# Peptides against a protein of PDB entry 3OGK, part 103

Target 1, 307 residues: chain A of PDB entry 3OGK
Amino acid sequence: ATPDRLSRRFPNLRSLKLKGKPRAAMFNLIPENWGGYVTPWVTEISNNLRQLKSVHFRRMIVSDLDLDRLAKARADDLETLKLDKCSGFTTDGLLSIVTHCRKIKTLLMEESSFSEKDGKWLHELAQHNTSLEVLNFYMTEFAKISPKDLETIARNCRSLVSVKVGDFEILELVGFFKAAANLEEFCGGSLNEDIGMPEKYMNLVFPRKLCRLGLSYMGPNEMPILFPFAAQIRKLDLLYALLETEDHCTLIQKCPNLEVLETRNVIGDRGLEVLAQYCKQLKRLRIERGADEQGMEDEEGLVSQRG

## One batch from the design tools (peptide; made by RFdiffusion4, then SolubleMPNN)

Design b1_p18_3_s1 (from b1_p18_3, 9 letters changed)
Fold by OpenDDE base, seed 5:
Structure b1_p18_3_s1 (fold): chain B 307 residues (1-307), chain A 18 residues (1-18)
Amino acid sequence: as target 1 above (307 residues)
Amino acid sequence: PLEVVFEKRRSTALEKRL
């Protein structure tokens, strides 16, 4: 569909989702006239889609100019912006969005590739937004943003229910977790093993309503921090956990209310058997092929056709 | 109904660290 055809047919459109080509194709084959640019769509949004409050770009090329135009065109009417696996923008574009769209509820840039200039966008969001419900920059590389701004967001945004972040040291998020009283979902962070302080994470206090969780680099030594509330966990993202088959079995047995599991092949047939035995409410299982397949000499770490 | 999805590992920077 072309932007002009969409606006003519649906002038009162409230939600738009655009999908570009697979990411592998985007990085290898960026012709200048590729339908992966959001520019013509942003132009159409600005001119003709005045009721649009939700925008989702997936695998699109997005410039700072595109973001600035979108921000100014929709302003406080923009409730949702998802830059899902997008590229081509910098943190200046994000700054424009949060500056002009002060009532944004969902801001996502998961797996997007961008140039980081500074952390001002998160600071601006922290200073002015009280409406945020979902913040997601999972699997991104921000080095210049402050955990203090994330804490401020949690204090000011009472409806904040889902936060996914990059490689923040989890101990720097203690203040955030204390402030985020209504948080139901958290993904990301970084658990860094310290041989000299094996219990450095044991005093982590999670939000009371937390039920969807994915801690990056969580190993078997850190896994026990989940045990006090494992029975309330409904979703686990173990894609970036450092758990072996036995660790999976241990954790799964403690999560009888698990509905969604995302993990790697390391779960094995044994882990799947345990999952079937203990997790009767399971609705979704995602298994990714990990590089671990090359190192797993043990037959137990492979999901066979028998599971 | 249970949905089971098998996907290739994502080539994210995070996955490169694992």
Scores: peptide ipSAE 0.125, ipTM 0.752, DockQ to the pose 0.550; fails the geometry check
Fold by OpenDDE base, seed 2:
Structure b1_p18_3_s1 (fold): chain B 307 residues (1-307), chain A 18 residues (1-18)
Amino acid sequence: as target 1 above (307 residues)
Amino acid sequence: PLEVVFEKRRSTALEKRL
């Protein structure tokens, strides 16, 4: 469909999801110009879709000018913005969004490629937003944002239920977890192995309602931090965990209420057997090929046709 | 019903660190 045809047919549209070109190679970086441009759609939104409150761009090229135009056109009426695997913008564009859309509830940049100028966008969000429910910049590399701003967001946004982040050291998020009293989902962070301090994460306190979790770089030494609330876990993202087959078996046995599991082939047929035995509420299983599985010679770490 | 999905690895900065 063209933007003009959409607006003529649905002038009162509340939610729009656009998908750009599919990625030809899943293992390639997102080029700056591989997606479709959102510009003609943003123009149409600004002029003719005046009731639109939810925008989802997937695999599209989004410029700072596009974000600025969208922000000013929708202002506090914009409740959801998802830049899903998008490219072409900088943190200036994000700053425009959070400056003008102060009642935004969902902000997502998962797997987007961007130029980072500063951390002002997250600071502005922390200073002025009290409506945020979902914040997701999972699988991104923001280096100039502050964990303190994330803590401020948690303190001010009492409806905050889902947060997915990049490579923050988990110990820097202690204040965030303490403030995020209603948080149900957390993904990302960084668990950094320290042979000299194997117990450095054991006293980490998670939000009491946490039931969807994906800790990046979690190994078998860190895994026990989940055991006190493992029976509460409904979703696990183990895609970026550093768990072997036996570690998967150990953790899965402790999660009888697991509904969604995302992991790599390392779970193996053995892990799948344990999963079937202990997780009777399982609804979704995602298994990806990791970089480690390409060289895996151990049959136990592979999912066969039997699994 | 159980949904099982097999996918290729994600090409992300996180994946490159694994």
Scores: peptide ipSAE 0.107, ipTM 0.740, DockQ to the pose 0.596; fails the geometry check
Fold by OpenDDE base, seed 1:
Structure b1_p18_3_s1 (fold): chain B 307 residues (1-307), chain A 18 residues (1-18)
Amino acid sequence: as target 1 above (307 residues)
Amino acid sequence: PLEVVFEKRRSTALEKRL
């Protein structure tokens, strides 16, 4: 469909989701002329979709100019922006969004590729937003944003329930976790093993309502930090955890209320057996092929048709 | 009912640390 055709058919559209690339094609191998630019859609949104409050771009090319136009056109009426696996923008575009859309509730840049100029966008968000419910820049590489701004967001946004971040040192997020009293979901961060300080993370205090979790680089030494609230965990993202099959078994056994598990083949048939035994409320299991599988000599770390 | 989904890896960037 064309943008103009959409607006003519649905002038009162409140939610728009655009998907660029099909799953079967590699993003880098698709010619740039495939029509994956959001520009014509943003133009149409700006001119004709005046009730639009939710925008989701998936695998699209998005420029800073596109974001600026969208931000100014929708302003405080924009409640949701998801830049899902998008590319072509910088943090200047993000700054425009948070500057003009001060009542945004959901801001997502998960797996997007962008040029990072500074951390001003997160600072601006922290200074002016009190409406945020979902913040997600999971699997992104921000190096210039401040954990203090994230803490400020948590303090000011009382409805903040889901936060997914990149590779923040988890100890830098202590203040954030303390402030985020209503947080239910957290993914990302970085757990960094310190042989000289094995108990480095044992004093972490998580939000009381936390039930969806995915800590990046969590190994067996850090895993015990979850045990005090493992019974309330409903979703685990273990894709980037450094857990072997036995570690999976240990953790899964402590999560009887688990509904969603995302992990790698390292869970193995044994882990799947434990999962079936202890997690009777499981609704979704996602298994990815991990990089660790290429070097894994242990057959227990592989999922077969038996599992 | 349980949904089991086998997928390719999400992000190559983070997997480099695995």
Scores: peptide ipSAE 0.107, ipTM 0.754, DockQ to the pose 0.526
Fold by OpenDDE base, seed 3:
Structure b1_p18_3_s1 (fold): chain B 307 residues (1-307), chain A 18 residues (1-18)
Amino acid sequence: as target 1 above (307 residues)
Amino acid sequence: PLEVVFEKRRSTALEKRL
């Protein structure tokens, strides 16, 4: 469908999701009229989709100008913006969004590629937003944002329930976790082993309602930090955990209420057997092929068709 | 019903570190 046809048929559209071509197709010279650019859609939103409150761009090219136009056109009516695996923008575009859309509830940049100029966008969000429910810049590389701004967001946004971040040192997020009293989901961070301080993470206090979790680089030494609340975990993202098959078995046995598991082939047939035995409420299992598996000849770390 | 999904690895910078 074209933008103009959509607006004519559905002038009261509240939610729009656009999917671009896979990134592999973007390596070639993209024609100006390529459907991968959000520009014509942003123009249509600005002119004719005046009730639109939710926008989801997936694998689209998004410029700072596009974001600025969208921000100004929808302003406080914009509740959801998802830049899912998008590219072409900088943090200036994000700054425009958070400056003009002060009542935004969901802001997602997961797996997007962008140029980072500064951390002002997160600071602005922290200073002025009280409506945020979901913040997700998982699988991104922000180096100029402050964990203190994340803490401020948690204090000011009482409806904040899901936060996914990049490689923040988890110890820098202690204040955030303390402030995020209603947080149900957390993904990302960075757990860094310290031979001199094996217990440096043992005293981490997580939000009481936390039930969906994915800690990046969590190894078997850090895994015990989950044990006090493992029974309340409903979703685990272990894609970026440093757990072997046995570690998976140990953790899964402690999560009888697990509904969603995302992991790598390292879980193995053994891990799947344990999962079937202990996780009777499981609804979704996602297994990705890991890069580490090409080197391990260990038969136990592979998911076969028998599992 | 249980949904089981086998997917190819996502090409992310984070995954390259694993």
Scores: peptide ipSAE 0.128, ipTM 0.758, DockQ to the pose 0.539; fails the geometry check

Design b1_p18_3_s2 (from b1_p18_3, 8 letters changed)
Fold by OpenDDE base, seed 2:
Structure b1_p18_3_s2 (fold): chain B 307 residues (1-307), chain A 18 residues (1-18)
Amino acid sequence: as target 1 above (307 residues)
Amino acid sequence: PLEVEFATRRSTALAKRL
C-alpha cells in the first residue's frame, strides 16, 4: 500500500503499524540504510490522518525531521509511538516527540539504533508528562540519561505499569522502584556481581505489583532476590540472565503462576521437564539459541526435539 | 494451547554480549 492510498481508504485511521522488510544482513546488526524510510508516511500522517493516535514503525529508517514533523502534526493527540528496531534518528528527535506530545502514554525505542547527543529528552519527559503508562528502551545504549529522571517519571505518572530500560545499575533504580507503586513489568538494568559484596542486591525492594520481570546479568547469587515474590511472577525474561540449567530449575519451581518464559537453550530438557511439572499456567515459551552455545557442546544445556 | 518458539539470537545492533 502507498501512503496516499491509505489515507484515501481510511481517513479516520487511529492506529498505524509499518514494517520494513528484514534483510539477511540484519542478523546481529541493523545497517543505517537497510530499512524503508518513514518520510512519505509521516507526510501523509501530517496532512491527512488527523485522528491518528498510535504509530508503530518496525525496522524502518526514521530521521529527526520525521520525528519533529510527526510530533508537531499530532501533538497531544499522539498516545503511542513505537520505534521498534528503527534507525536514523538522534536524541534530538526524541526530544521533539516528548516536547510536543505531552500526553503520550506509550513510548518505545526497543532495539533501535540512534546517535545519543544528551539526556534532555528523558528530562523533558520527567518534567512535563503525567500520562505515561509504558516506557521501553530495552536493548538500547543510553549513557547520558539520568536514573533520577526515571524516578521523577515514576512519581509523576501514576499509571506507569511497564518500564524496560538499558544497562542501568540496579542499585541506581532503588528510588525509581520505590516511586513506581503501580509498576507490573520491569526489564533490563544491570546486575553486577561483586565478589567482595555478594549480598549487595539482597535488600532490593521491588514494586508490590511486579509480575513481569527480566533482569539483565542476573546470576545464581542474585536470583534469591526474586524468591519473596516468585509466586506472583507471570512472565520471566531470562534471555540475558546468567543462569545455568539447575538455576533455571530452582527458579521455575518457585514460579507456579508463570505464563510466559523467554530463555536460552541452557534451560535444557531437564528445565523443560521442571517447567511442565510446576508451571501449569504456561501459555508461551520462547527458547533462543545463544551465540555462546556454538562453542560449548555441553549436552546438558541443549533442548532436544523430545521436549 | 501452549505457544512454543525456537529462535536464533535477536538481531540488534546493540546486542548484549553475554
Scores: peptide ipSAE 0.281, ipTM 0.797, DockQ to the pose 0.601
Fold by OpenDDE base, seed 4:
Structure b1_p18_3_s2 (fold): chain B 307 residues (1-307), chain A 18 residues (1-18)
Amino acid sequence: as target 1 above (307 residues)
Amino acid sequence: PLEVEFATRRSTALAKRL
């Protein structure tokens, strides 16, 4: 479809999702005005799609100029922006979005690649937004943003239900978790093992409604922090957890209401058996091949065709 | 019905740390 054909057919379009080429295809010189760039779509949105409130770009090239144009064109009418596995922008583009779209409810940059200039975009969002429901910069590399701005967002955005972040030290998010009273989903952070302080995470207090969770680098020593609310967990993202097969079994047994599990092959056939035994509400299972497949001589750490 | 997906590991900076 072309942008012009879309606007002519659907002048009252409220939601747009564009999918670019897979990352492997982005290495080819794609002309700026061709299917991988959002520019022609942003132009069309600005001119002709005046009711558009939700934009989802997946695997697209997005410039700061594109974001600035989109932000100014839609302003407070923009409720959702998803930059899903996108590239080509900087934090200046994000700053423009949060500056102009003060009523944005969903902001996603998951797995996007960008140049980080500063943390101003998150600060601006914290200072001016009260509408956020979903914030997702999972699997991104922000180093200049402040966990205090995340805490401010949680305090000011009463409808905040899902937050996915990069590698924030979990202890820096204590204030965030305390403020995020309605949070149902959290992914990311960083759990860092400390031999000198094995219990440093044991006093973490999670939001009472938390039921979808993925803590990065969670090992067996940190896993017990989930046990007090494991029965309410509906979704686990264990892709970046440091859990072995037995650890998976231990955790899964404590999650009888689990509906979605995302993990690695390390779950093994044993973990799948335990999952089938204890998780009767399971709706989705996603297993990724891990780096652990290269070193495990033991068949127990592999999902066989029998499982 | 249970949906089961087998996938290749995501190419992310986080995935490279594991």
Scores: peptide ipSAE 0.294, ipTM 0.819, DockQ to the pose 0.534
Fold by OpenDDE base, seed 1:
Structure b1_p18_3_s2 (fold): chain B 307 residues (1-307), chain A 18 residues (1-18)
Amino acid sequence: as target 1 above (307 residues)
Amino acid sequence: PLEVEFATRRSTALAKRL
């Protein structure tokens, strides 16, 4: 469909989701006329889609100019922006979004590639937004943003229920977790092993409603921090956990209310047996086979067709 | 009903390294 045909057909459109071509197809020199640029769509949104509240771009090229135009055109009417696996923008584009769209409820940049100039976008969001429900920059590389701004967001946005972040040291998020009283979902962060202080994370206090989580680099030494609330866990993302098969078994046994598990092949047939035994509410299981696990092919870390 | 998905790792340059 062309942008102009969409607006003519659906002038009162409230939600738009655009999908670019799969990334595997992007390695072929995307012809310049590839429908992967959001520019013509942003132009159409600005001119003709005046009721649009939700925008989701997936695997598209998005420039700062596109974001600026979108931000100014929709302003406080924009409730959701998802830049899902997008590229082509900088943090200046994000700054424009949060500056002009002060009532945004969902902001997602998950797996997007961008140029980071500064952390001003998160600071601006922290200073002016009170509406945020979902913030997701999972699987991104922000080095210039402040965990203090994330804490401020949690303090000011009482409806904040889901936050997914990059590689923040988890101890820097103590203030955030304390402020985020209604948080149900957290993914990301960084758990860093310290041989000199093996229990450095044991005193972490998580939000009381937390039931969906994925802590990056969580190993068996850090895993016990989940045990006090493991019975309330409904979703686990273990894709970036440093857990072996036995660790999976230990954790899964403590999560009888688990509904969604995302993990790697390291769970093994044994982990799947334990999962079937203890997790009777399981609705979704996703197992990724990583190229990196080819070297850790201990027989126990393989999921067979029997599991 | 349980949905089971076997997938290859999301090969993104931004994928967290184990």
Scores: peptide ipSAE 0.290, ipTM 0.814, DockQ to the pose 0.532
Fold by OpenDDE base, seed 5:
Structure b1_p18_3_s2 (fold): chain B 307 residues (1-307), chain A 18 residues (1-18)
Amino acid sequence: as target 1 above (307 residues)
Amino acid sequence: PLEVEFATRRSTALAKRL
């Protein structure tokens, strides 16, 4: 579809989702005139789609100018912005969005590539937003944002239910977890093993409603922090956990209400057997082939085609 | 019905650390 055809057919459009080329096309190899740029769509949104509340760009090229135009055109009417696996913008573009769209409920930059100038965008969001329900910058490389701003967001946004972050040290998020009383989903962070302090994370207190979880770099030593509420867990993201087959079996047995599991092939046929035995509410299973296939000769760590 | 998906690993910076 072209932008002009869309606006003519649906002048009252409230939600727009655009998909660019598959990730195999390096963003830097996409010609400027390719339909992977959001610019013509942002122009059309600004001029003709005045009721648009939700925008989802997936695998698109998005500039700071595009974000600034979108922000100013939609302002407080913008409820959802998802930059899903996008590229071409900086944190200045994000700053424009949060400055002008103060009632945004969903802000997503998951797996997006960007230039980080500063952490002002998260600070501005923390200072002015009270509407946020979903914040997601999972699998991003923010280094200049403050965990204190995330805590402020949790305190001010009483409807905040889902937060996914990059590589924050999980202990820096203690204040955030205490403030995020209604949080149901958390993904990301960073668990860092400390041989000198094996109990480093044992006092970590999670929000009482937490039921969808994915802690990055969680190993078998950290896994016990989930045990007090494992029966409450409905979704696990173990893609970036450091769990072996046996660890998967141990955790799965403690999660009888699990509905969604995302993991690597390290779960093995044994882990799948345990999953089938203990997780009768399972609705979705995603298994990614990890780099571990190259090194583990042990048949137990591989999912066979027979399973 | 159970939905099962087999996928290739996502080439993210996070995925490269594993």
Scores: peptide ipSAE 0.294, ipTM 0.816, DockQ to the pose 0.545

Design b1_p18_3_s3 (from b1_p18_3, 9 letters changed)
Fold by OpenDDE base, seed 4:
Structure b1_p18_3_s3 (fold): chain B 307 residues (1-307), chain A 18 residues (1-18)
Amino acid sequence: as target 1 above (307 residues)
Amino acid sequence: SLEVIIEKELSTALAKRL
């Protein structure tokens, strides 16, 4: 498909999703004429797709100039921007988006690769946005953004329901969780074990409506922080949790309303049995092979053909 | 890498395999 054909066929298009090639193909030099660049699409959006409010780029090359043009062209009409596994931009491009699109409701850059210049984009978002519903920079490497800006966003955006972040220390997000009264989904953060302070996370208070959760680096010592609201959990992302098979069994049996589970092969056949026994509302199960499971000799730590 | 994805009626599918 070409941008010009799209605009001619759908001049009143409100939502656009573009998919590039798998990331593995991006290791080679991508020709400029490859459909992986968003530039021609952004040009078409700017000129001919004036009702477009939702843009989703998946595995695309996106430059700062592309983001700047998109931001200025759509301004407050842009409600959704998803940079899903994209690359080629810096935080300057993100700054342009949040500066010009002050009514954006969904901002996603999950698994995107970018050059981080500063944390100004998140600060600008915090200072000017009150419309945000979904913020997702899960599995990204932001080091210059402030958890205080995230807290400000939660305070100002009363419709904020889903937030996925990188490796913020969870204790730095206490203010965020307190402010995010309507938050239903949280993924990311960083739980850091402290042998000298084993109870460091036990007083962590989560938003009351939280039902979709994935805490990075959560081990068996931290897992009990979920128990008070485990019955209301509908989705668990355990891909980056540090749970063994038995830990999975312990948590799963406390989540009778679980609908979606994403985990690693460490769940094993035993974990699947427990899942089948206790989680009667389960709709989706995703099991990935982790790096740590490559050396597991124990049959119980692997999902067999039986499971 | 992705090993298994099961969607919709998963509980029934699991019960049949286990």
Scores: peptide ipSAE 0.050, ipTM 0.598, DockQ to the pose 0.087
Fold by OpenDDE base, seed 3:
Structure b1_p18_3_s3 (fold): chain B 307 residues (1-307), chain A 18 residues (1-18)
Amino acid sequence: as target 1 above (307 residues)
Amino acid sequence: SLEVIIEKELSTALAKRL
């Protein structure tokens, strides 16, 4: 389909999703220009799709100019922007979006690659947005954004229900968790083991409604922080957890209401058996092959056809 | 019904973190 054909057929289109070519599995072999450009679509949105409020670009090339044009064209009518596995933009493009689209409810940059100039985009979002429901920059590498801005967003956006972040130290998010009273989903952060302070995370207070969770680098020593509310967990993202097969078994047994599990092959057949036994509400299971499993001689960490 | 998805390909995100 071409942009012009779409606008002619659906002038009142409210939601648009575009998918580029699949990303190559090998990171080192992915050219920067592997995706389709959003430019012709942004032009069509600006000119002819005047009711468009939701945009999802997946695996596409997006420039700062594209984002700026989109931001100015849709302004406060833009409710959802998802830059899903996109590339080609900088934080200046994000700044334009949050500056002009002050009523945005969903902002996603998950797995996108970009050049980080500063943290101004998150600060601007914190200062002016009260509508945000979903913020997702999961699996990104922002180094210049402030956890204090995230806390401000939580205080100001009372409908904030899902937040996925990069590698913030979890202890820096204490204020955020206290402010995010309606938060149901959290993914990301960074749990950093401290041999001198093994209990450093034990006093973390999570939002009361939290039921979808994925803590990055969570090991067996940190896992107990979930136990007080494990019964209310409905979704676990363990892709980036540092849990062995036995740790999976321990956690799964405590999550009888689990509906969605995403993990690596390390769960093994044993973990799958435990999952089947204790998680009767399970709806979706995703198993990825991890790089760590290539060297493990332990047969327990393998998912066979029996599982 | 249970949906099971087994991905044999390492995601780019996973490759960065592991």
Scores: peptide ipSAE 0.096, ipTM 0.672, DockQ to the pose 0.661
Fold by OpenDDE base, seed 1:
Parts: C-alpha cells; structure tokens; sequence
Structure b1_p18_3_s3 (fold): chain B 307 residues (1-307), chain A 18 residues (1-18)
C-alpha cells in the first residue's frame, strides 16, 4: 500500500503499523531502494489521518524531522508510539515526541538504534507525563538518562504497568521500584556480580504485582531474589540471564504459574522436561540460540528432538 | 494450546548484549 491510498481508504484510521522489510542482519546499512523510510507515511499522517492515536514503526528508518512532524501533528492525541527496531533518529527526536505528546501512554524504542545526544527526553517525560502505562527501551543503549527520572515517572504515572529498560544498575532502580506500585512487568537492568559482596541484591524490594520479569545478567547467585514471588511469575525473559541448565530447572520448578518463557538453548532437554512437569499453564515458549551456547561443552545445554 | 518458537540464531542486537 501507499500512504495516499491508505488515507483515502481509511480516513478514520486509529492505529497504524508499518513493517519494513526483513533484514539479514539488524541495523546494517539499508540500501536506498529498501523502501524503509517513514517520511512519506508521516507526511500522510500529518495531513490526512487526524484520528490516528497509535503508530507502530517496525524496522523503519525514522529521522528526527519525521518524529518532530509526527509529534506536532498528533500532539496529545498520540497515545502510542512504537519505534520497534528502527534507526536513523537521535534523542532529539524522542525529546520532540515527549514534549508535544504529553498524554502518551505507550512509548517504545525496543531494539532501536539511535544517536544519544542527552537524557533530556526522559527528563521531559518525567516532568510532564502522568498518563504513561508502558515505557520500553529494552535492548537499547542509553548512557545519559537518569534513574531519578524513571523514579519520577513511576511516582507520577499511576497506570504504569510495564517498564523495560537498558543497562541500569539494578540498585539504582530501588527508588523506581518503590514508586512503581502498580508495575506488573519489568525487563532489563543490569545485575553485576560482586565477589566481595555476594548478597548485594538480596534486599531488593520489587513491586508487589510484578509477574512478568526479565533481569539482564542474572546469574545463579542473584536468582534467589525471585524466589519469594516466583509463584506469581507468569512471564520470564531469560534471554540475557546467565543461567545454566540446572539453574533453569531450579527456577522453573518455583514458577508453577508460568505462561510465557523466553530463553536460550541452554535450557536443554532437561529444562524442557522440568518445564513440562511443573508449568502446566505454559502458553508460549521461545528458545533462541546464542553464541555462548555454542561454546558450551555440556550436552545438557542443548535442545534436541527430545525437547 | 502451547506455542513453541525456536530461533536458531539470536539477532545481532541480542547477541551483543550478552
């Protein structure tokens, strides 16, 4: 479809999802003929799609100018923006979005590649937004944003239920977790082992409603922090966990209400057997293979035809 | 019903985070 045909066919469109072409490798240089630019679509949105509340760009090239135009055109009517695996923008574009779309409920930049200028976009969001329900910059690299702004967002956004972040040290998020009373989902962060203080994370207090979780770099030493509420867990993202097969078995046995598991091949056939035995509510299982799995000598770290 | 998704290779973006 073309942008102009879309607006003529669906002038009252509320939600738009655009998918760029699949890529062999994520965030490689895209040839000009790939047709992945959002610019013509943003132009059409601005001119003719005046009821649009939700925009989802997947694997698209998005410029700061595109974001600025979109922000100004939709303003407080924009409830959802998902920049899913997108590229071409900077944090200036994000700043424009949060400045003009003050009632945005869902803001996603998951797996997007961008140039980070500063942390102003998150600060602006913290200062003015009270509507946010979902904030997701999972698998991104922000170095200039403040955990304090995330805490402020949690305090001000009573409907905040899902937050996925990059590589924040988990201890820097203590204030955030305390403020995020209604949070159901958290992914990301960074758990960093300290041989001199092995129990440094044991006093972490998670939101009481937390049931979807993916802590990055969680190893077997940190895993026990989940045990007090493991029975509440419905979704686990273990893609970035540092768990071996036995660790998977240990954790899975404690999660009888698990509905969704995302993990690596390290779960092995044994882990899958344990999963089948203990997780009767399981609805979705995703298994990916990482480079680390290829280096494992332990045969249990593989999913075979048995699993 | 159970949905099983097997990906034989992590995306480059995911792999670099490990």
Amino acid sequence: as target 1 above (307 residues)
Amino acid sequence: SLEVIIEKELSTALAKRL
Scores: peptide ipSAE 0.107, ipTM 0.678, DockQ to the pose 0.664
Fold by OpenDDE base, seed 2:
Structure b1_p18_3_s3 (fold): chain B 307 residues (1-307), chain A 18 residues (1-18)
Amino acid sequence: as target 1 above (307 residues)
Amino acid sequence: SLEVIIEKELSTALAKRL
């Protein structure tokens, strides 16, 4: 479909999702100038789709100019923006969005590739937004944003229920977790093993309603931090965990209410057996073969056709 | 990367085979 045909057929459209061509790359590898441009769609949104409140671009090229035009055209009417595996923009574009769309509820940049100029966009969001429900920049690399701004967002946005982040040191997020009283989902962060201080994460206090979780680089030494609330866990993202087959078995046995599991092939047939035995509410299982596992044949922790 | 998604029905079928 073309933008002009869409607006003529659906002048009162409230939600738009555009998908670009699939990219044959690992999660954070988005080729520059690859895929379709959103520009003609943003033009059409600005001119003719005046009731649009939700926009989802997947695998698209999005410029700062596109984001600026979208932000100004929709302003406080924009409730959802998802830049899913997109590229072509900088943090200036994000700043425009949060500056003009102060009532945005969902902001997603998961797996997007962009140029980071500064952390102003997150600061602006923290200073002015009270409506945010979902913030997701999972599998991105921000070096110039502040954990303090994330804490401020949690304090000011009482409906904040889902937050996915890049590689923040988890200990820097203690204030965030304390402020995010209604948080149900958290993914990302960074757990950094310290041989000299194996218990450095044992005093972490998570939000009481947390039930969907994925901690990056979580190893067997850090895994026990989940045990006090493992029975309330409904979703686990273990794609970036550093757990072996036995560790998976240990954790899964403690999560009888698990509904969704995302993990790598390391779970093995043994892990799948344990999963079947203990997780009777399981709805979805995602298993990925990581780049590190592509060359591993005949190792323990492979899912066979029997598993 | 290869991704395999198994829904509950398939998971249950796998559980029955295991």
Scores: peptide ipSAE 0.051, ipTM 0.583, DockQ to the pose 0.086

